# Peptides against a protein of PDB entry 5T59: the designs that were tried, part 121

Target 1, 112 residues: chain A of PDB entry 5T59
Amino acid sequence: TTPTMQSTSLLTEHLGYPPISLVDDIINAVNEIMYKCTNAMEKYLMQRNIIGKKDFSDEIKIGTAKLESLLENSVDKNFDKLELYVLRNILSIPSDLLEENRFRLLHHEKLV
Target 2, 90 residues: chain B of PDB entry 5T59
Amino acid sequence: EHIRFQRLVQVCNKALEESIRKLQSWEKIHECFPNYGQTREGIENLTVCQQQVIKLWSNLSRVEFDAIFHERSIEEKLNQLDDLINKARS

## One batch from the design tools (peptide; made by RFdiffusion4, then SolubleMPNN)

Design b2_p22_4_s1 (from b2_p22_4, 6 letters changed)
Fold by OpenDDE base, seed 3:
Structure b2_p22_4_s1 (fold): chain B 112 residues (1-112), chain C 90 residues (1-90), chain A 22 residues (1-22)
Amino acid sequence: as target 1 above (112 residues)
Amino acid sequence: as target 2 above (90 residues)
Amino acid sequence: SEEELEKALERVEEINKKPPVE
């Protein structure tokens, strides 16, 4: 079930922020981590770019770029699924509760 | 009774695990460095690099995601949501 | 060297370290 405006409003009031903000934080974090990982790998290998009489700098740069792309694609796919699942199944309100009763309960909990 | 936060943690872990899956493949790593990986020293460097990057991925994700969950008070909020829903249905 | 890699990774992490979470 796709989240409704009513659900989003109620959850925003409950959370103190829109549900999508949590997902955005998660996605931004994993992207940052991803680039830190690939950057670390490239730097490590570039410090070890010469073996014998051969310089593998170009191959290392190309190879790490390929790994980065591979990781980017995987992150995008898996965290798109995560976003969908979280917003639809975790940060969600059952349709039968999207009535005045749910709204009143939320306000009641805030007042008491 | 409280299930939403548990599910959040589970799906986050799943996404992280699946995202790093291909980097856990030595074959995939070696394919990116075909000539470098033909040398003994190159293989050693790639092996260590692969292992440490995977550890870095795991450690950073744990720290950052826990920080997000704390800053957003998401465990408490999801528990409260579960309680509200259960109360409404009682 | 595994030790050298560990140190290199630590250095990168320190350079990109964000402020402590409050």
Scores: peptide ipSAE 0.072, ipTM 0.892, DockQ to the pose 0.017
Fold by OpenDDE base, seed 5:
Structure b2_p22_4_s1 (fold): chain B 112 residues (1-112), chain C 90 residues (1-90), chain A 22 residues (1-22)
Amino acid sequence: as target 1 above (112 residues)
Amino acid sequence: as target 2 above (90 residues)
Amino acid sequence: SEEELEKALERVEEINKKPPVE
C-alpha cells in the first residue's frame, strides 16, 4: 500500500503540506531530544567524575557515547517503522476516493 | 468514527517507548560504566541519572510532539479525512 | 547537576501539563 502520486497530491491539498513533512517534523524532533538527553547525561556524570581518588572522566565519556549509539540505533529502527505506518495507514486514501469522479468532487468541495 | 488521529498518537507513543527501552535497563547502563558502577557512589549517580534522563525523554517528547500536532493541525485534518472517507462509503 | 536537571524538568512540565495523548 505504498502511497501513489495521486494520493500524495490529494493529501497535500487537504493538509496544506506534503504528508512526508509531518514525519520529518517528528523525526527531527526526536533526534534533537535524543541528543539533549545524552548531553545531559554526560554533563551530569562529568560533574561527578571523581570518586575517592580515581578520575572516571574517560570511562564516562566512552560510556555515554555507547549509550548514545544504542539510543540512535533504536530511534532509527522504531521511527523508520513509524514513518512507513503513518504514510501507508494513517495518511492514506482509499481506492474509492481515488476514482476520477470522486477526485473531482473533493477538489470541487474545497473550492466551493 | 474518528480513528486516524488516535492511531497516530498510539504509534508515536509506541515508537518513543520502544526507543527508550534500552536505557530503562539497569544492566545496559551498568555495562557502559563497569568500573564507575562498582563504586557505591557511582551506582547512586547512575541510578539518579537513569531516572532523570527517562523523565526528560518523556517530557521533551510530549512537549515537542504536541507542538508539531498543533502546528500541523493534524487532529482536525485527520478527522476531516475520516469524515470524507465515511461519506464516500455511505 | 541533579538540581539543575530537576529544575529543567519542572520548566518542561510547566510548558505543557497535558498528557502525551491529545
Scores: peptide ipSAE 0.030, ipTM 0.889, DockQ to the pose 0.019
Fold by OpenDDE base, seed 2:
Structure b2_p22_4_s1 (fold): chain B 112 residues (1-112), chain C 90 residues (1-90), chain A 22 residues (1-22)
Amino acid sequence: as target 1 above (112 residues)
Amino acid sequence: as target 2 above (90 residues)
Amino acid sequence: SEEELEKALERVEEINKKPPVE
């Protein structure tokens, strides 16, 4: 099920931030990690770009770029799934809690 | 009783694991460096890179995600959410 | 960090010369 506006509001109140903010933090983190990994690999290999009398700099640059693209695609795919799952199944409020009486319960718990 | 935070951790780990899956393939790595990987020294360098980048991926992810979870107090908040839901259904 | 990775790579390279297993 897709999160409702009411659900988002209630969760924002509960969390102290919109549910999407958590997902954004996660995605931003993994993207940063991804580029750190590929950049480090490229730098390491570029420091070892000459084997014998042959310079492999161009191949290393192209190869690391390919790996980066591969990783980007995988990250995008898997963390899109993560986003949907988190927002729909973890950071979600069942319909029964969205009823008028249950809405008051959430506020009551916060005040007590 | 408390299930949401556990599921969050599981889903994060799953996404991280699946994201790095192709880099765990030596064949995929070698395909990106066809000539470099035909040399002994090149193979050695690529092997070290593959092993260590996977470790870096895992370690950085653990540290960063734990920091996010802490900063967002998400375990506590999800436990509270579970409690609220359970209470409402009782 | 990237720097930590580079250092780790260098350390492993010095002590671990192992061909990959396919």
Scores: peptide ipSAE 0.066, ipTM 0.891, DockQ to the pose 0.015
Fold by OpenDDE base, seed 1:
Structure b2_p22_4_s1 (fold): chain B 112 residues (1-112), chain C 90 residues (1-90), chain A 22 residues (1-22)
Amino acid sequence: as target 1 above (112 residues)
Amino acid sequence: as target 2 above (90 residues)
Amino acid sequence: SEEELEKALERVEEINKKPPVE
């Protein structure tokens, strides 16, 4: 089931932020981590680009770029799935509770 | 009773694990460096890189995700959500 | 961090006698 506007509003009130914000934080974090990893690997290998009398700089640059692309594709795929799962199955409200009673419950919890 | 936060942690771990899966393949790594990886020293360098990148990936993700979860108070909020739902159904 | 990785890589390279895996 797809999240409704009502569920989003209720969850936003409960969380103090829109549900998508959590997912955004997660995705932004993993993207940052991804590029840090690949960049560090490239730098490390570039410091070791000469073996014997041969310079492997070009191969290293191309190779690390390929690895980055590989990782990007995997991250995109898996975290797109994560986004859908979180929004639909974790940060969700059962349909039977999407009534005025839900509003009262949230209000009650804030007062107690 | 409280299940949503557990599921969040699980799905995050799964996404992280699956994302790094291909980099855990030595064959994939070696294929990206066909000539470099034919040298002894090159193999050594790539091996070290592979191992440490995976470690860095794991460590950074743990730290960053924990920070996010804390900043968003998500465990508490999800537990409360579970409680609200359970209460409404009782 | 990138620096953390670089340091880790350096340490491992120095202590490893042989590649752990091919």
Scores: peptide ipSAE 0.065, ipTM 0.891, DockQ to the pose 0.015; fails the geometry check

Design b2_p22_4_s2 (from b2_p22_4, 8 letters changed)
Fold by OpenDDE base, seed 2:
Structure b2_p22_4_s2 (fold): chain B 112 residues (1-112), chain C 90 residues (1-90), chain A 22 residues (1-22)
Amino acid sequence: as target 1 above (112 residues)
Amino acid sequence: as target 2 above (90 residues)
Amino acid sequence: KEEELKKALERVEEINKKPVVE
């Protein structure tokens, strides 16, 4: 099901917020978590950058940056899919409920 | 009867699992640290780091997503949506 | 709320241009 102006409005009324706001919260959260994870990784390794007499700081910085990029790409792909799925299949209203006679159900429940 | 919230949880978990999968690969980790990972101590550090990051990812995701779901009252709202749909079709 | 809804609708229109990927 494809979101429409009608369905979005109805869902916004039902939820108290636009459906996309939930997705935004999720995406913002995972992005924050992602960078916390990569930052933690870099800090952990940078505290252990010297082995023997060799300093691996440069390699650690480059390596963690690569991992961050990999994770970022994966997050983007998977949560883009999530966004589409949530908006089309979870936070969606079947066409039969968008008919005039069924449209009143959501409105009626709000008033009760 | 109530299916939408369950689906939301499922797709969130799937997205999280798929996203962290590359970090679960030792080969991918080692490739990023080719010289560091050739040392015994380096391997040990990378191993611990990998484990800790994965756990951190899991724990933070659980806490943050649960907080979002609670703040948005999404379980209740999705259950109500299911009920409305079922009622309309009855 | 109205402005928020308007923004949401605009984003929905953009999303609807993308194919379903599951």
Scores: peptide ipSAE 0.310, ipTM 0.927, DockQ to the pose 0.714
Fold by OpenDDE base, seed 5:
Structure b2_p22_4_s2 (fold): chain B 112 residues (1-112), chain C 90 residues (1-90), chain A 22 residues (1-22)
Amino acid sequence: as target 1 above (112 residues)
Amino acid sequence: as target 2 above (90 residues)
Amino acid sequence: KEEELKKALERVEEINKKPVVE
């Protein structure tokens, strides 16, 4: 089921916010978490950057950046899929309920 | 009876699990630190770091997602949606 | 296709956001 203006309007009325807003919150949260994780990793390793007489600071910075990119790509892919699934299959209204009579029922139930 | 919120939780968990899977690979982590990981201390540090970041990922995700779900009252709203759909089909 | 959907949904969001106080 693909979101439409009609279904989005009905769901917005029901939820009190547009369906996409929930997805936005989720995506924003995971992005923030992602960077917090990579930042923590870099800081942890940078506190342990010297082994023996060798300084690995440059390698740590480059390596952490590579891991961040890897994680970022994975997050982007998986949460793009999540967005589509949520909007199509979770925050969706079956076609039979989009008929005029069912539309009224949904609105009526909210008022009662 | 109520299925939508369960599905939401499931797909969120799946997305989180799939996203962190790359960091769960020791081989991939080691490849990013080829010289650092050739030292005993380096291996130890990377091992601890890997474990900590995965735990941090899990904990932060749980806290933040639960907060979102609560603030948006999504469980209640999705349950109501299920009820409305079921009622309309009965 | 996916990007087109996102753009469409964004437009729908802007329209439907007006009457809703968040």
Scores: peptide ipSAE 0.240, ipTM 0.912, DockQ to the pose 0.059
Fold by OpenDDE base, seed 4:
Structure b2_p22_4_s2 (fold): chain B 112 residues (1-112), chain C 90 residues (1-90), chain A 22 residues (1-22)
Amino acid sequence: as target 1 above (112 residues)
Amino acid sequence: as target 2 above (90 residues)
Amino acid sequence: KEEELKKALERVEEINKKPVVE
């Protein structure tokens, strides 16, 4: 089901917040987690940057950045799909509930 | 009867699992550290690092997503939505 | 369908911008 102004309004009233806000929270969280992970990786390796007599600091920085990019791309792809799915299939109101009589039902339940 | 919250959890987990898959590839990890990974000690460090970051990803996502779900009362709200839909169709 | 949804989501984002700030 495609989100509409009507469904969005009803869901916002029901949830107490716009449906997109939940998705935003999720996406923001995963982005934060992503950077925490990559930062942790870099820090761990940078503490172990010298093997023998060679300093691998530059390689570690570059390598970690590459991994971060890989993760960013994957996160972007998968959570874009998630966003679509959530708003279409989870935080959605079936068309039959958007009819006048069903609309009243939603309001009635909300007010009771 | 209540299905929406379960679906939410499922798709979140799926997205998380699919997202971390690239880091689960040893080949990709090693390719990012071509010289570092040529050393025994480097390989060991990368192995541990890979394992730790995956665990960190899993742990942080669990904690953060649960917090979000709680703060947004999403389980309750989705259950109510399911109930409304079921009631309307009955 | 995905494109339609994308457009809808864009609209939803615009609509929901104010309530989010509230």
Scores: peptide ipSAE 0.254, ipTM 0.914, DockQ to the pose 0.060
Fold by OpenDDE base, seed 3:
Structure b2_p22_4_s2 (fold): chain B 112 residues (1-112), chain C 90 residues (1-90), chain A 22 residues (1-22)
Amino acid sequence: as target 1 above (112 residues)
Amino acid sequence: as target 2 above (90 residues)
Amino acid sequence: KEEELKKALERVEEINKKPVVE
């Protein structure tokens, strides 16, 4: 089911916030977590940057950056799909309930 | 009867699992550190690092997502939505 | 909240142009 202005409005009334706000929270959270993870990885390896007589600091920085990029791409892809799925299949209202009479039912439940 | 919240949790878990998949690949990790990973000590460090970051990913995501769901009261709201839909169809 | 809703609708419109592929 494709989100519409009508369904979005009804869901916003029901939730107390627009459906997209939930998705935003999720995406913002995972992005924050992602950078915390990559930062932790870099810090861990930088504390172990010297093996023998060789300093691998530059390689560690570059390598961690590459991993971050890989993770970013994967997060973007998968959570874009998540956004679509949530809005179309979870936070959705069947078309038969979008009729005026059913419209009132949702509104009535809120008022009672 | 109540299915929407369950689906939300499932899709979130799937997205998280698929996102971290590449970091679970030792080959991908090693490729990013070609010289460092040629040393015994480097391999050991990378192995531990990989394990730790995956655990961190899992733990943080669980805590943060649960917090979001609670703050948004999404389980209750989705259950109510299921009930409303079922009631309307009965 | 009206502005928030408007912005949400705009984003939904953009999202609706994309297919859901698992």
Scores: peptide ipSAE 0.317, ipTM 0.928, DockQ to the pose 0.695

Design b2_p22_4_s3 (from b2_p22_4, 9 letters changed)
Fold by OpenDDE base, seed 1:
Structure b2_p22_4_s3 (fold): chain B 112 residues (1-112), chain C 90 residues (1-90), chain A 22 residues (1-22)
Amino acid sequence: as target 1 above (112 residues)
Amino acid sequence: as target 2 above (90 residues)
Amino acid sequence: KEEELKKALERVEEINKKPEVK
């Protein structure tokens, strides 16, 4: 189902936070992890940049940057899909339940 | 009965798995280091690096996502949402 | 479907931002 103002409001009340906040947390986390991974990769290889009296520092920097770009693109694509799926299919309220009865249930549960 | 949290975990795992797919390709890794990877020692370093990065990715993701889910109480909230929906339809 | 959702999300995001700021 498609998110609406009504569903967003109801879900925010239920969750205690807007649905998008969960998605933001996930995206922020994976971005941080991505950076940590690529940074670790570069650091590891840069500590091993000399082989057979040849310095591969430039190649390592370029190569790591390429891998970072590939990972970044993949993360962006897959987590954009995740965002859409979560908000549409997980953090969503069926349209047939967006009536007063659903709203009353949420309030009732909050009061009880 | 309760399906939303399971779906959340599944799509998170899928997104993480698909995102790291390129780094799991030795060919792709080697292509980024064409000369470095021509040396025996370079190959060894790249192999270890690849393994470590993938493990780091998996471990950090598990820890961080579990923390998010806990802080947001999302399993409980999604279960409650399922229950509310089921109740409304009964 | 995805395009429709994106449009909806853009509209909803503005609303959702307010509670986050609080």
Scores: peptide ipSAE 0.265, ipTM 0.916, DockQ to the pose 0.059
Fold by OpenDDE base, seed 5:
Structure b2_p22_4_s3 (fold): chain B 112 residues (1-112), chain C 90 residues (1-90), chain A 22 residues (1-22)
Amino acid sequence: as target 1 above (112 residues)
Amino acid sequence: as target 2 above (90 residues)
Amino acid sequence: KEEELKKALERVEEINKKPEVK
């Protein structure tokens, strides 16, 4: 199911907010979590940067940056898919309900 | 009867699981720290770090997503949507 | 809220241009 102006309006009325706002909250949250995780990783390793007499600080910085990039790419890909799925398959109204009689029924239920 | 919220939870969990998969690979972690990971102590540190970050990912996502779902009243709203659809089809 | 809806509709239009990747 493809989101339409009609379905978006109806869902916004039902939810009290546009469907996309839920997705935005989810994506913003996971992005924040992602950077908290990578930051924690870097901090942990940087506190343990010296093994024996060798300083691995530079390698740790580069390595954690690579992992961050890897995670960013994966998050972006998977949550883009999530966005499409949620808007098309979860926060959606079947086409048959968008017909005149059924459309009025949905709106009427809100008003009564 | 009520299926939409269940699907939302499932798709969120799937996205989170798929996203963290690369960090669950020891090989991938080790590749990022080739020399550090050749030391015994380095391996130990990386192992603990990997475990902690995965745990942090899981815990934070659970707490934050549940908070979002609550704030948006999404379970109730999706259940109502299911009911409306079912009613209209009856 | 009306403005919010307008913005939402604009974003939906952009999303509809993307195929679902499974």
Scores: peptide ipSAE 0.318, ipTM 0.928, DockQ to the pose 0.657
Fold by OpenDDE base, seed 3:
Structure b2_p22_4_s3 (fold): chain B 112 residues (1-112), chain C 90 residues (1-90), chain A 22 residues (1-22)
Amino acid sequence: as target 1 above (112 residues)
Amino acid sequence: as target 2 above (90 residues)
Amino acid sequence: KEEELKKALERVEEINKKPEVK
């Protein structure tokens, strides 16, 4: 079930930020890490591009690009699943508590 | 009982592990460098490269995700959420 | 673009056909 507007509002108040912001941070981070990894791979191999009488620069560039593409696809798939899981099962409020009682408890805890 | 933060860590680890799975495959790596990987020196370079990139992936992920969790105070907030829910049900 | 990459790879294979063994 998709989070309700009420749930989002309550969680935003509790967290101090919208729940989606956490997911965005995670996804942005992994994307940055991904490109750092593939860049490092390319740089490492390009420093070792000549073996014997042959220059493998073009093959290295193509190969690393292919690996990057594979990694991108995998990251997208797995972190889309992560986003759904986090928002639905972790950053969520049980439906039976999406009433005045939960709201009052949140405010009460902040006032004490 | 606090369970939400544990689940967050678990799902993050799972996503990271599954994402890097293909790069952990020597066959996949070799397929991307068919001629380079037919040389002894090329194989050695690819082996080291593979190991290093996997390590880099793991280390960077750990550091960055921990930083996010800290900056967002997510462990504390999720524990509090668990407590609030449990209290409401008592 | 994938097709372009494949073509480029094939060209590389032709140029670097023989593996170097040390």
Scores: peptide ipSAE 0.020, ipTM 0.869, DockQ to the pose 0.013; fails the geometry check
Fold by OpenDDE base, seed 2:
Structure b2_p22_4_s3 (fold): chain B 112 residues (1-112), chain C 90 residues (1-90), chain A 22 residues (1-22)
Amino acid sequence: as target 1 above (112 residues)
Amino acid sequence: as target 2 above (90 residues)
Amino acid sequence: KEEELKKALERVEEINKKPEVK
């Protein structure tokens, strides 16, 4: 199930930041890493684009673009799953803690 | 008793491993460079690229994710969350 | 060739690690 507003608020109070912020950091990081990897590969190959008397620049550009697309699709798929799992199963508050008596416990721990 | 942070690390690793799976396939790499990969030198270049990119992926992800976890104090926070939940259920 | 790429990638890693080392 999707996290409730109450759950999000409580977790934000506990974490010091909204739960989604952690996921955003992770996703932003992996995207940056992804493009650094593919860019490095393209540059390396483009420096070695001529073999014999044949120029493979066009093929290299197309090929690296294809690999980038494949990686992008895979990253999107897997980290979308990660986002859902983290928000629903890791950064989650059981229903019993959302009740009045259990809600006090979270506030109590913050004050102590 | 503390399980949430371990799970976070596990799912992050899984996502990273599954994401790089296509680049780990030589067949997939070769398909992207059909003519370039028909040359000896091309094969050598692609092999080096594949190996080093995978290493870069692994190393960068480790460093960056550890940094995020530290900056967000997520291990401590998740452990505390586990403790709170356990107290509530006791 | 292999060493050249490796070194280039290591430089990238160093740049990325720089912000972590405050």
Scores: peptide ipSAE 0.081, ipTM 0.890, DockQ to the pose 0.017

